# Peptides against a protein of PDB entry 6J07: the designs that were tried, part 58

Target 1, 107 residues: chain A of PDB entry 6J07
Amino acid sequence: GQRGWFCGSVSQDLRQFWVAEGGTISDPRAADFLFSCDASHPDTLRIYQSLDYIEDNATVFHAYYLSAVANAKIKNSVALGHFILPPACLQKEIRRKIGSFIWEQDQ

## One batch from the design tools (peptide; made by RFdiffusion4, then SolubleMPNN)

Design b2_p19_2_s4 (from b2_p19_2 with H4K Y5V R15K)
Fold by OpenDDE base, seed 2:
Structure b2_p19_2_s4 (fold): chain B 107 residues (1-107), chain A 19 residues (1-19)
Amino acid sequence: as target 1 above (107 residues)
Amino acid sequence: LPVKVFDYHKLLKPKYVPP
């Protein structure tokens, strides 16, 4: 199954969409996907500080991915890789190299 | 078969706990 963990920064609407599409909500240890809207939120910071994350066994994605999927005409046409949410300390440098994140761009 | 909305093949770093 598709198990997702959600930071407290993620709206209830996006959580409901996840469930409506067949996902379940779980703790981060059991989750297949980790979603957040705020790299500085305490919930997300705990993920970044976990051994799983430090050892590259976890990735946090911006929950805007779910909104993009919901709005897409073709299911599975949205690239999850574009929604990787790195720790805040890395974001400035990433923006300098590749530009603003998708969730920061005008929609 | 319908295409899955959430594709594990798009994960750059798969979770340690498999689906």
Scores: peptide ipSAE 0.039, ipTM 0.630, DockQ to the pose 0.126
Fold by OpenDDE base, seed 5:
Order: structure tokens, then sequence, then C-alpha cells
Structure b2_p19_2_s4 (fold): chain B 107 residues (1-107), chain A 19 residues (1-19)
């Protein structure tokens, strides 16, 4: 699907790009994609605390993915899997094993 | 793995959406 939910931490420009590419904006329950720019934002925390997320039926992605797609020279060259946004309590261990997140590298 | 715009990564579970 093409329904997306956006945390309040996501800029209006990225939301507009989503809509311009054919996406729609919905509440978290109806959304196919969940986007955030801040794992500590109250909106995102509510997702992490939801039953769907706890039962591994939901994934939060960093909205910087949309910027990367917009700037890509080769179609399909951006991997959504590189933009998984985990809870803050897990990020230190993930950085130790995998390295810094892609959205941190390009800032 | 490359992913098309608005496509799920093939290694990820799709989010459950009620019908």
Amino acid sequence: as target 1 above (107 residues)
Amino acid sequence: LPVKVFDYHKLLKPKYVPP
C-alpha cells in the first residue's frame, strides 16, 4: 500500500514529497509505512508502546529515506532496510555492531 | 538491497493493516 503515517518530527517538505509521489497520509493503524525523524518524540514513542509494534507487526522508518529517494540518480538504488529507526534504548548496541546510522552519516 | 519507491524491503515484514 501507499498510506503513510508521519511523526510530528518529520518536515512538511518530506510529507509533500510523499504525497507528490502518490502516497496518502493516515493514522498509524491504517498506515502501510510509519515515518519518523526522532525515536524520542512522543508520537514515535506511542508507536513503540503499541501492541502491534510489541508483537513485531510494525516497523518505524527514518523519514530521511524519502530525501534519499528524491536525490537518487539511479532508480531503486535506495534500500529502505537501511532506514529502520529502532527505539533509543537499542541504538547504542546497534551502532557498536553495525556502525552509525545512514541518516547520521549524511548530516 | 535496492527498493522501489514505496515498496517494502523484501527482508522486512509488512505492517499489518486491517481490511
Scores: peptide ipSAE 0.039, ipTM 0.623, DockQ to the pose 0.122
Fold by OpenDDE base, seed 1:
Order: sequence, then structure tokens, then C-alpha cells
Structure b2_p19_2_s4 (fold): chain B 107 residues (1-107), chain A 19 residues (1-19)
Amino acid sequence: as target 1 above (107 residues)
Amino acid sequence: LPVKVFDYHKLLKPKYVPP
């Protein structure tokens, strides 16, 4: 299915887009996708601290992915893997090795 | 026939959720 959880940092517009595309909104335990715009938001921090996340059974994605999908010229051309949102403590090192995150490039 | 983009990307790192 297409059940999504959204951090409070995610705009109403992106939530509405998710629903318009056939998604539903659920709690993180029932969600298939976890979206956030802020790794330091309390909602997202609770995900990172959860047993599911610690055991590598969950991934948080930056909600900018939905914006990229909405604006894409080719259907299915946006790679979700580019939108993995890691904990804030890892982001500096990741930027050093891979470069700026895609959501930072477009802001 | 048409598959939504969200369904494709779930294969990258799926989160187990009971049906």
C-alpha cells in the first residue's frame, strides 16, 4: 500500500499531494513511508530513536522528494534513494564524502 | 499496468508493516 507518516516539519501542500496521488496518512508504525523536512525535529528524532529504525527496518526520507515528483517531467524519473534523510549527527560527514543533499541544492 | 512511483521506490529499503 501507500501509507505515509509525516513529521510536523512537512508542509500541508506536500501532504495534500501525497493524498492526491492515492496515499493515505498513518502513524509511523503503520506507515510504509516516513517523510520529514527536518532531521532535528522532535517527531523525526523519535523515529531515529525507535527500535525499528535502530534495527535498520525503517528509513526516513526528505519530503522534498514529493516536490520533485510533482515537478518531474518524466513519470518515475525521481530516485527516492537520493532523498534519504539521515540523522543530523551524520550529515556533515556525508556531505564531505558525497556532497550536498539534493534538497539543499535546490533551496 | 501503471505503477505509482511510490510503489517502485519501496523496494529500495522497505519498511516492514503488517498488512
Scores: peptide ipSAE 0.041, ipTM 0.629, DockQ to the pose 0.107
Fold by OpenDDE base, seed 4:
Structure b2_p19_2_s4 (fold): chain B 107 residues (1-107), chain A 19 residues (1-19)
Amino acid sequence: as target 1 above (107 residues)
Amino acid sequence: LPVKVFDYHKLLKPKYVPP
């Protein structure tokens, strides 16, 4: 199945959408997907500090991905890779090379 | 065919999860 963990920064509406689309909610260890809206939130920081993340066995995604999927006519047109949420300390360098993140463009 | 809403991407770090 598709199990998701959600940072406290993620709205209840997006969590409900995940469940409505067939997902379940779990702790980070059991989760297939990790969602956050804030790389500096304590919940997300704990993920970045975990051995699983340090050893490259975990990826955090910005929950705006779920909003994009919800609003897309063609749901598979939304590329999950555009919503990788790296630690705050790396974001400035990434913006320099790749450009502004998608979740920042409509803010 | 059913549409998969949440797809895996090649850029993702691998995460082992029991089936």
Scores: peptide ipSAE 0.041, ipTM 0.622, DockQ to the pose 0.121

Design b2_p19_3_s1 (from b2_p19_3, 11 letters changed)
Fold by OpenDDE base, seed 4:
Structure b2_p19_3_s1 (fold): chain B 107 residues (1-107), chain A 19 residues (1-19)
Amino acid sequence: as target 1 above (107 residues)
Amino acid sequence: SLDELLEKLLKRAKELEAK
């Protein structure tokens, strides 16, 4: 089973897709998948400030991953690793190393 | 380092995909 948490920045459509694909929605502490569309949203900031995240036991992903999966011709063609959403303070350094994030390119 | 952080994050992503 896939347990997910959603920041308030994530649309209901993406949440519904998650459930339709067999996922469940839980609180951040119980969830394996943490989805957000905004690293600066208060919900997401609370994740980054949590002990689990600080101790590298949690990862936040951009919810655009779900949109990409929904639109993909081949379901296995979308790599979750491409959608890691780091804290805002690290994003500039990451962009310098690996380029702009996928969700930024499609804006 | 940032490289080490990215490696850890990518590893976590792969683990989650396996679930």
Scores: peptide ipSAE 0.394, ipTM 0.869, DockQ to the pose 0.504
Fold by OpenDDE base, seed 5:
Structure b2_p19_3_s1 (fold): chain B 107 residues (1-107), chain A 19 residues (1-19)
Amino acid sequence: as target 1 above (107 residues)
Amino acid sequence: SLDELLEKLLKRAKELEAK
C-alpha cells in the first residue's frame, strides 16, 4: 500500500486523487510519500526539522507531481525525482545546477 | 556535497516509485 502525508498547503483535489488511485493518508512518521506545495509552510518545516529527515530517511515531494500523473497519457512516464521539494535554504544552489523546478516553469 | 545529496534524494525517489 501507498501511505502518504499531506501538508496543509496541498489542495483537497490532489488528496482525493491520491485516495482514488489507491493511496491512504497517514501521519508523516508512518507515511512513505510526503507531499507539499510550500517549503515554507509550518507543516513542511516541521518535516525538515524532524529526525527522520535530518537522518536522510524522509523526502518531501511537490504535490504538483500528482497533477502531472493525473494529466499524463502514460502514468509511469512522470518521474518522481523531478518533484523533490528541498528546504528553501538549498533551492538557490540546486537551481544553479539543474535549473528551475518543474512547478515553477508554468508560473 | 550538494551532488551527493541530490543523488541520495533521487535514489529515494526511485525506491518509492518501485512501491
Scores: peptide ipSAE 0.391, ipTM 0.868, DockQ to the pose 0.535
Fold by OpenDDE base, seed 2:
Structure b2_p19_3_s1 (fold): chain B 107 residues (1-107), chain A 19 residues (1-19)
Amino acid sequence: as target 1 above (107 residues)
Amino acid sequence: SLDELLEKLLKRAKELEAK
């Protein structure tokens, strides 16, 4: 099953889309997919500070992934890996290496 | 390193996509 957690920064529309696609909403520890729209949001910061995250057992993704999936014209054209949302302290380094994040490009 | 971190994160993403 697709168990997801959502930061308070994520809109209700995206949450509803997740459920409509068969996903369930759970607490961070039970969820496989962690979605956020703001790496600086207190909810997301708590994830980054959690033992699961520190031990590399959790990954936060930008919720814009769900919007991209919803609007995709080609099946499997959206790669989840492109939507990894790292802590703010790492974002500058990642941008220098890989380029701007997709959610930033579309903003 | 940053490269190693990215590799781990991408691996996790692929695993999740397979579910």
Scores: peptide ipSAE 0.393, ipTM 0.869, DockQ to the pose 0.533
Fold by OpenDDE base, seed 3:
Structure b2_p19_3_s1 (fold): chain B 107 residues (1-107), chain A 19 residues (1-19)
Amino acid sequence: as target 1 above (107 residues)
Amino acid sequence: SLDELLEKLLKRAKELEAK
């Protein structure tokens, strides 16, 4: 099963899409998929500060992933890895190396 | 390093996609 957690920054529509696609919603500790739209949101910051995250056992993804999946023309063509949402302190360095994030390009 | 971190994160993402 797909257990997901959602930051308060994520719209109800995206949460509903997750459930419609067979996902369930759980607390961060039980969830495998952690979604957020704001690396600076208090909910997300708590994730970054957790032992699971510090020990590289958790990853936060930008919820725009769900929008991309919903609008994908090719089945299974959306790569989850492209939607990793790192802490704000790392984003500038990542942008210099990889370029702007997908969710920034489409807004 | 950043590269090492990204590799770890990408690996995690691939593992999740397999679930």
Scores: peptide ipSAE 0.391, ipTM 0.868, DockQ to the pose 0.503

Design b2_p19_3_s2 (from b2_p19_3, 8 letters changed)
Fold by OpenDDE base, seed 5:
Structure b2_p19_3_s2 (fold): chain B 107 residues (1-107), chain A 19 residues (1-19)
Amino acid sequence: as target 1 above (107 residues)
Amino acid sequence: SLDEYLARQRERAAALEAA
């Protein structure tokens, strides 16, 4: 099963796509997939401040992943690892290492 | 370190995709 949590910054369309693909929506403590479109949104900040995240037991993904999956021409061609959404305080250094985030390129 | 952080996050992503 696919249990996901969504920040308030994520559109209803993407949430509906998740459910249509067989996913369910849960609270962040029960969810395996944590989706957000804004690292500075209060909902997402609470995730970064949670014990699970601080202890390296959680990952936040940019919800643009779902858009990429929906529009993919080849099944399984979209890598979830390309959509890690880190806290704002880490983003500048990460961009120096791996380049601009994929969701920033397609805005 | 940041490299270790990224490695763990990517590892979790891969595990989620495989499940």
Scores: peptide ipSAE 0.746, ipTM 0.955, DockQ to the pose 0.503
Fold by OpenDDE base, seed 3:
Order: structure tokens, then C-alpha cells, then sequence
Structure b2_p19_3_s2 (fold): chain B 107 residues (1-107), chain A 19 residues (1-19)
């Protein structure tokens, strides 16, 4: 099963795509997939401040992943690991080491 | 460290895809 949580910054279209692909929507404590489009959104900030996240038991992903999956010709060609959405305080250092995030490149 | 953080996040992503 695919249990997902969505920040308020994620469009209804992407949420509907998740459900259409067999996913369910749940609260962040029950969810395995946490999606957001804004690391500074209050909903996402609450995730970063949660015990699960602080104890390295949670990952937030940029919801652009779902758009990439929807547009992909080959299933499994989109790597979830490329869509890790870190807290704002870490993004500058991550860009220095890895480069710009995928969702920023396609804007 | 940042490297350790990224490694753990990527490992979780891989596990989620494999499930």
C-alpha cells in the first residue's frame, strides 16, 4: 500500500493523481510518503519539527515527483531519491555539493 | 553531517520504492 501525506502547497491535481495510481491519503504519522512543494510552508515545517523527522525516520519529497511520474514513458524511470525536499536551512549547502534541484531546473 | 543526512534520506527513498 501507498500511504501519502500532502502539504497544503500541493495542488489537488497531484493529489488526485496519487489516488488514481492506487495511493491513499493519510495523516503524516501514518503516511510513508510525505509530499510538499514548499519547504517553508507551515504544514511542512511541522514535519521537520516532528520527532519522526528529527530522529531520522522520515523524508519529505517534492511533489514534482508525481508530475515527473505522470509524464514518464517508462515506469520506474523516475528516481524518488532525486526529489528529497530538505529544510530551507540545508538547501544552499546541498546545491553547492549536488547542484540545483530537479524541480528548480524544470521551472 | 550533511553527507550522512543525505545518505539516510536516499536510503529511505530507495526502501520506499522497493516496497
Amino acid sequence: as target 1 above (107 residues)
Amino acid sequence: SLDEYLARQRERAAALEAA
Scores: peptide ipSAE 0.744, ipTM 0.955, DockQ to the pose 0.531
Fold by OpenDDE base, seed 4:
Structure b2_p19_3_s2 (fold): chain B 107 residues (1-107), chain A 19 residues (1-19)
Amino acid sequence: as target 1 above (107 residues)
Amino acid sequence: SLDEYLARQRERAAALEAA
């Protein structure tokens, strides 16, 4: 199974979708997938400040990925790598390199 | 560097999808 952690910024609907698709919900240390909708949320900040993240053993993804998957007409057409959610302090520089984040383009 | 950071994050994403 796929184990995920969710920041409090993620809606219950997206969490339910994750479970409906076969995922389980766990604490950050046990999870493989870390989802958030807010890099500045206290829950997410704790991830960025954790040893796992600092030691380059964790990645946070924007939960909009799950919405994109739910709405995708072609299975496996959504790339997880497009939904990396970096710490706020890195976002401006990243936007200069790769452009606006995908979750910012629809709003 | 930022490039290295992004490369590692994308690599992890790819690994998660492949698992």
Scores: peptide ipSAE 0.745, ipTM 0.955, DockQ to the pose 0.504
Fold by OpenDDE base, seed 2:
Structure b2_p19_3_s2 (fold): chain B 107 residues (1-107), chain A 19 residues (1-19)
Amino acid sequence: as target 1 above (107 residues)
Amino acid sequence: SLDEYLARQRERAAALEAA
């Protein structure tokens, strides 16, 4: 099964898509997939401050991943690893290394 | 390091996709 947690910054449409695709919604401790659209949102900040995240047992993904999956023509063509949402303090350095994040490119 | 951080996060992403 696919257990997901959603930051308050994620729209209901994306949450509904997750459920429609067979996912369930749970608290962040039980979830395997953590989705957010805002690294500075209080909900997401609490994830970054959690013991699971600090001990490198959690990853936050940008919920734009779900939009990309919904619009993909080929199954499995969207790589989840391209949607890692790091804390704000790391984002500038990451952009210098790998370029702008996918969710920022078409804005 | 940042490289190690990214590697670990990507590894977790790959594992989630494979599950």
Scores: peptide ipSAE 0.745, ipTM 0.955, DockQ to the pose 0.503

Design b2_p19_3_s3 (from b2_p19_3, 11 letters changed)
Fold by OpenDDE base, seed 2:
Structure b2_p19_3_s3 (fold): chain B 107 residues (1-107), chain A 19 residues (1-19)
Amino acid sequence: as target 1 above (107 residues)
Amino acid sequence: DLDELLERLRARAAALEAA
């Protein structure tokens, strides 16, 4: 199964889409997928401060991934790796290496 | 190293997609 956790910054629509596609919602410790729309949201900050994240056993993804999947004609065409949401303190450096994040484009 | 971090994160994402 696909177990996901959602930051409070993620809309109810995206949460409902996740469930409609067969996912379940769990606490962050049990979840395989961690979704957020805001690296500075208190919920997400607590993830970055958790032992699982600090020990490199957890990854936060931008929930825009779910929107992209919902709109994709080919389901496997959306790469989850493009939606890694790093802590705010690293984002500027990452943008200098790979360019603007996909969720920041077309805005 | 930031490049190494990104590679690890991308590898984890790939593993999740393959599950």
Scores: peptide ipSAE 0.401, ipTM 0.869, DockQ to the pose 0.539
Fold by OpenDDE base, seed 3:
Structure b2_p19_3_s3 (fold): chain B 107 residues (1-107), chain A 19 residues (1-19)
Amino acid sequence: as target 1 above (107 residues)
Amino acid sequence: DLDELLERLRARAAALEAA
């Protein structure tokens, strides 16, 4: 399936793109894909605090993934794994290991 | 363990993408 949840930090354009590509929008508990543009947004923080996330049954992705997909020249060339959005408390350590996040490179 | 976390998260991403 392609059920997605969107943080309030995600633009309407990206939400519309998701739907245009066949996705549906649902609450976080029913969603397979959780999108956010801000790890510190209250909506996203609630995800990080949820039982599903704590029990490792949920993953938050940066919504820039959708922009990358929209602009991709080759189908399936954008890897979702590059867009994992971890809690703010982990980001500094992650950057030390893998470098700047992909959504930060284009800013 | 951050490495373990990253591996697990990326594995989940791959699974979601393939579904």
Scores: peptide ipSAE 0.402, ipTM 0.869, DockQ to the pose 0.540
Fold by OpenDDE base, seed 4:
Structure b2_p19_3_s3 (fold): chain B 107 residues (1-107), chain A 19 residues (1-19)
Amino acid sequence: as target 1 above (107 residues)
Amino acid sequence: DLDELLERLRARAAALEAA
């Protein structure tokens, strides 16, 4: 199963899509997928401070991934790895290396 | 090293997709 956690910054529509696609919603410790739309949101900050994250056992993804999946013309064409949401302190350097994040490009 | 970090994170994402 697909167990996901959602930051308060994520819309109900995206949460509902997750469930409609067969996902379940759980607490961060039980979740395999952690979704957020804001690296500075208190919920997300708590993830970055957690042992699971610090010990490299958790990854935060931008919830825009779900929107991209919903709108994809080709099934399985959306790469989850492109939606990693790093802590704010790393984003500038990462952006210099790989370019603007996907969720920023449509804005 | 940032490059190493990015590779590690992307590998984790790939593993999640494969599961």
Scores: peptide ipSAE 0.399, ipTM 0.867, DockQ to the pose 0.518
Fold by OpenDDE base, seed 1:
Structure b2_p19_3_s3 (fold): chain B 107 residues (1-107), chain A 19 residues (1-19)
Amino acid sequence: as target 1 above (107 residues)
Amino acid sequence: DLDELLERLRARAAALEAA
């Protein structure tokens, strides 16, 4: 199954889409997919500070991934790896290396 | 170091999609 956790920054519409596509919602420790729209949100900051994250057992993804999946013309054409949401302190360095994040390009 | 971090994160994403 696909167990997901959602930061408070994620809209109810995206949460509902996740469930409609067969996903379930759980607490962050039980979830395999962690979604957020704001690396600076307190919920997301708690993830970054958790032992699971520090020990490389957790990854945060931008919830815009779900919007991209919903609008995709070809099933499975959206790569989850393009939606990794790193801590704010690393984002500037990452942008310098790979360019602006996908969720920023459509804003 | 940053390259290794990105590779590791992308690998995790791929593993999640494959599961």
Scores: peptide ipSAE 0.398, ipTM 0.867, DockQ to the pose 0.517

Design b2_p19_3_s4 (from b2_p19_3, 11 letters changed)
Fold by OpenDDE base, seed 5:
Structure b2_p19_3_s4 (fold): chain B 107 residues (1-107), chain A 19 residues (1-19)
Amino acid sequence: as target 1 above (107 residues)
Amino acid sequence: SLDELLEKLRKRAAELEAR
C-alpha cells in the first residue's frame, strides 16, 4: 500500500482521491508520500524542520500532482518529480534554474 | 550545489513512483 501524509493546506477532495486510488493516510513519520499546497503552512514547516527531512529521508510534493493524475488521459504520464515542493528559502533559486513551478502556472 | 540537490530529489521521486 501507499501511505501518504497531508498538510492542512490540502483540500478534502484531493485526500479523497488519494484514498479512492488505494492510498492510506498516516502521520508524517510513517508516510512515504508527503503532500502540501503551501510551503509556509505550519504543518509543512514542521516537516522541513524534522530530522527525517534534514537527513534527506523525506520529500514534500505539491498536492496538485494528484489533480494532474486525476485529469491525465494516459496513466503514469505525470511525473512526480515535477511537483517537488521545496522550502520557501530555496524556491527563488530553483525557479531561476527550471522556471516557474507547474502549480504556479495555473494561478 | 543546487543541481546536485535537484538531481537527488528527482531520483527520490522516481524511486517512490516505482513502488
Scores: peptide ipSAE 0.340, ipTM 0.847, DockQ to the pose 0.457
Fold by OpenDDE base, seed 2:
Structure b2_p19_3_s4 (fold): chain B 107 residues (1-107), chain A 19 residues (1-19)
Amino acid sequence: as target 1 above (107 residues)
Amino acid sequence: SLDELLEKLRKRAAELEAR
């Protein structure tokens, strides 16, 4: 489905884009896609602490993915996998495996 | 469809996270 949840750290513009593309906004438990711009935001932290996340039934993505999709010139050129937003405690480990996060490269 | 694409991406992203 196209059900998405958004952390409070995500701009209204990105939320509007999601809806414009046919997505709906739902609570985290019902959402198929979870978007955040801040792994340390209280909303996102609550996701990481949830049973669904702990049991590997949920994944948080950096909302910059939506911006990248909106601005993409080549269809399907944006890889969602590059936008996985893990808890802070796992970021270094993941960064070593797959490289620096795309949102960090722009910093 | 967009829904099918998103589901495919979600699956692939999950596999990457599991490494």
Scores: peptide ipSAE 0.224, ipTM 0.791, DockQ to the pose 0.067
Fold by OpenDDE base, seed 1:
Structure b2_p19_3_s4 (fold): chain B 107 residues (1-107), chain A 19 residues (1-19)
Amino acid sequence: as target 1 above (107 residues)
Amino acid sequence: SLDELLEKLRKRAAELEAR
């Protein structure tokens, strides 16, 4: 099974989808997948401040990834890499390089 | 650099998807 952690900013529906797909929910230290909908949420900020994140051993993904997967017609067509959620302080510069984030395009 | 950071993040995502 795949272990995931969820920021408080993530809806219960998306959490339930994760579990329905065979995932488990764990604390951030045990999780392989870290999901958030808000880079400024206190839960997510604590991740960015953690040693695992600072040492490049952790990555936060926008939970909209799960919604995209749920709605995808082609299995495995949604790229996780498109849903990396960087700290807020870096987002403006990243947008200049790659454009608006995919979750922002659907809002 | 930012480019290096993005590369690290992309690599991490790819590793996770490969599991």
Scores: peptide ipSAE 0.340, ipTM 0.845, DockQ to the pose 0.480
Fold by OpenDDE base, seed 4:
Structure b2_p19_3_s4 (fold): chain B 107 residues (1-107), chain A 19 residues (1-19)
Amino acid sequence: as target 1 above (107 residues)
Amino acid sequence: SLDELLEKLRKRAAELEAR
């Protein structure tokens, strides 16, 4: 089983999809997958400020990954690495290097 | 550097997908 944590910014539909796919929901310390839709949400900010994150033992992903997986004809065609959600302070610089994030392109 | 950070993050994502 895969353990996930969800920021309050993530819809209940995406949480339900995670569970339907065999995932469980846990607190951030126990979770392997951390999902958020807002790097500035207080829940997500607490993750970025945690020792686990600071020590490079945690990664936050944009929950749009789950939507992409749900809508993909081939589940394995969606790469988790494309959905890394960095802190807001790094996003501008990252966009200059790799372009706009996937979740921003669909807006 | 940013390049090193991105590489590190991509590596962690790959590790998680491999589980």
Scores: peptide ipSAE 0.342, ipTM 0.846, DockQ to the pose 0.487

Design b2_p19_4_s1 (from b2_p19_4, 10 letters changed)
Fold by OpenDDE base, seed 1:
Structure b2_p19_4_s1 (fold): chain B 107 residues (1-107), chain A 19 residues (1-19)
Amino acid sequence: as target 1 above (107 residues)
Amino acid sequence: DEEIEKVFEKQKKYANVSL
């Protein structure tokens, strides 16, 4: 099974979807995947400040990925790479280079 | 910016990963 951690900014619906699809919920250190909907949320900030993240051994994904998967017609068609959630301080520069994030386009 | 490059690298790393 896949272990996931969820920031408090993530809705209960998305958490339930993760579990329904066979995932389990774990603490950040034990989790295989870290999900958040807000780079500025205290939970997510603690991840960015963690040694694992600083040493580039952890990655935060926007939880909108799960919504995209739920709505996808084809399994395994949603690329996780498009849902990397960078620290807030980097997002403006990243948007200048690659455009708006996917989770912002549907807002 | 090194941190931004790391983000791009992660995007590439997971470009073909789907859960």
Scores: peptide ipSAE 0.791, ipTM 0.965, DockQ to the pose 0.585
Fold by OpenDDE base, seed 3:
Structure b2_p19_4_s1 (fold): chain B 107 residues (1-107), chain A 19 residues (1-19)
Amino acid sequence: as target 1 above (107 residues)
Amino acid sequence: DEEIEKVFEKQKKYANVSL
């Protein structure tokens, strides 16, 4: 099973989609996947400050991934790697290397 | 820096992962 944690910044629609697709919702320590829409949200900041994240055992993904999956024409065609949500303090430098994040392209 | 590199490694780690 796929266990996910969701920041409060994630809409109920995306949470419901996760569950509808067979996922379950868990606390961040038990979750396999951590989703957020805001690197600066207090919930997400607590993840970045956690021992699991500091020791590089946790990863935060932008929840827009779920929207992309929902709208994908081909199943399993959306790569999760494009949706790594880094801490806000790192994003400017990352954008210099790879360009705008995929979730920013429609803004 | 090291933190940025970790992000890139995670991007590569999940490059072929789809849920």
Scores: peptide ipSAE 0.791, ipTM 0.964, DockQ to the pose 0.585
Fold by OpenDDE base, seed 2:
Structure b2_p19_4_s1 (fold): chain B 107 residues (1-107), chain A 19 residues (1-19)
Amino acid sequence: as target 1 above (107 residues)
Amino acid sequence: DEEIEKVFEKQKKYANVSL
């Protein structure tokens, strides 16, 4: 099993999917993967402000990843790397370099 | 920007990771 933390911005459906697939839900410090749907949500902001994140030991992923996995026809075809959720203040420059984020494209 | 580079490195790190 894998441990995940979820920002309050993440729907209950996605959380339930995580658990249904064998994951567990934990606090950010114990979690292997951190999920959020909103970089500006207070929960996520606290992650960005944490020492773990500042020291580059934590990564936040957009929870839309789980939706993509749920809908994927080929298992293991959805790369987690495409769902890195950076702080809001960095997103504009990142989009300028690599284009719109996947979760934005599917909206 | 160092912070941006860190984001890119994380993207690379998880490029072949699927849960």
Scores: peptide ipSAE 0.791, ipTM 0.965, DockQ to the pose 0.596
Fold by OpenDDE base, seed 5:
Structure b2_p19_4_s1 (fold): chain B 107 residues (1-107), chain A 19 residues (1-19)
Amino acid sequence: as target 1 above (107 residues)
Amino acid sequence: DEEIEKVFEKQKKYANVSL
């Protein structure tokens, strides 16, 4: 089983999907994957300020990834790399280079 | 910007990862 941490910005539905698919929920230090829906949420900000993140040993993913997986027609067709959630201060420049984030495209 | 480059490297690292 894989361990995930969830920011308070993530809905219970997405958390329940994670567990239903065999995942467990843990604190950030024990988690294999960190999920958030808001780079400016206090929970997520604490991750960006952590030593693990500063030393490039932690990665935050947008929880919309789980929704995309739930709706996928083919298993393993949704790439986690498209759902990296960077700090808010970096997002404008990133969008200029690669375009809008996947979780923003339907808004 | 080195921080931006780190983001791109993470995107590449997980490009073929699916949970």
Scores: peptide ipSAE 0.790, ipTM 0.964, DockQ to the pose 0.586

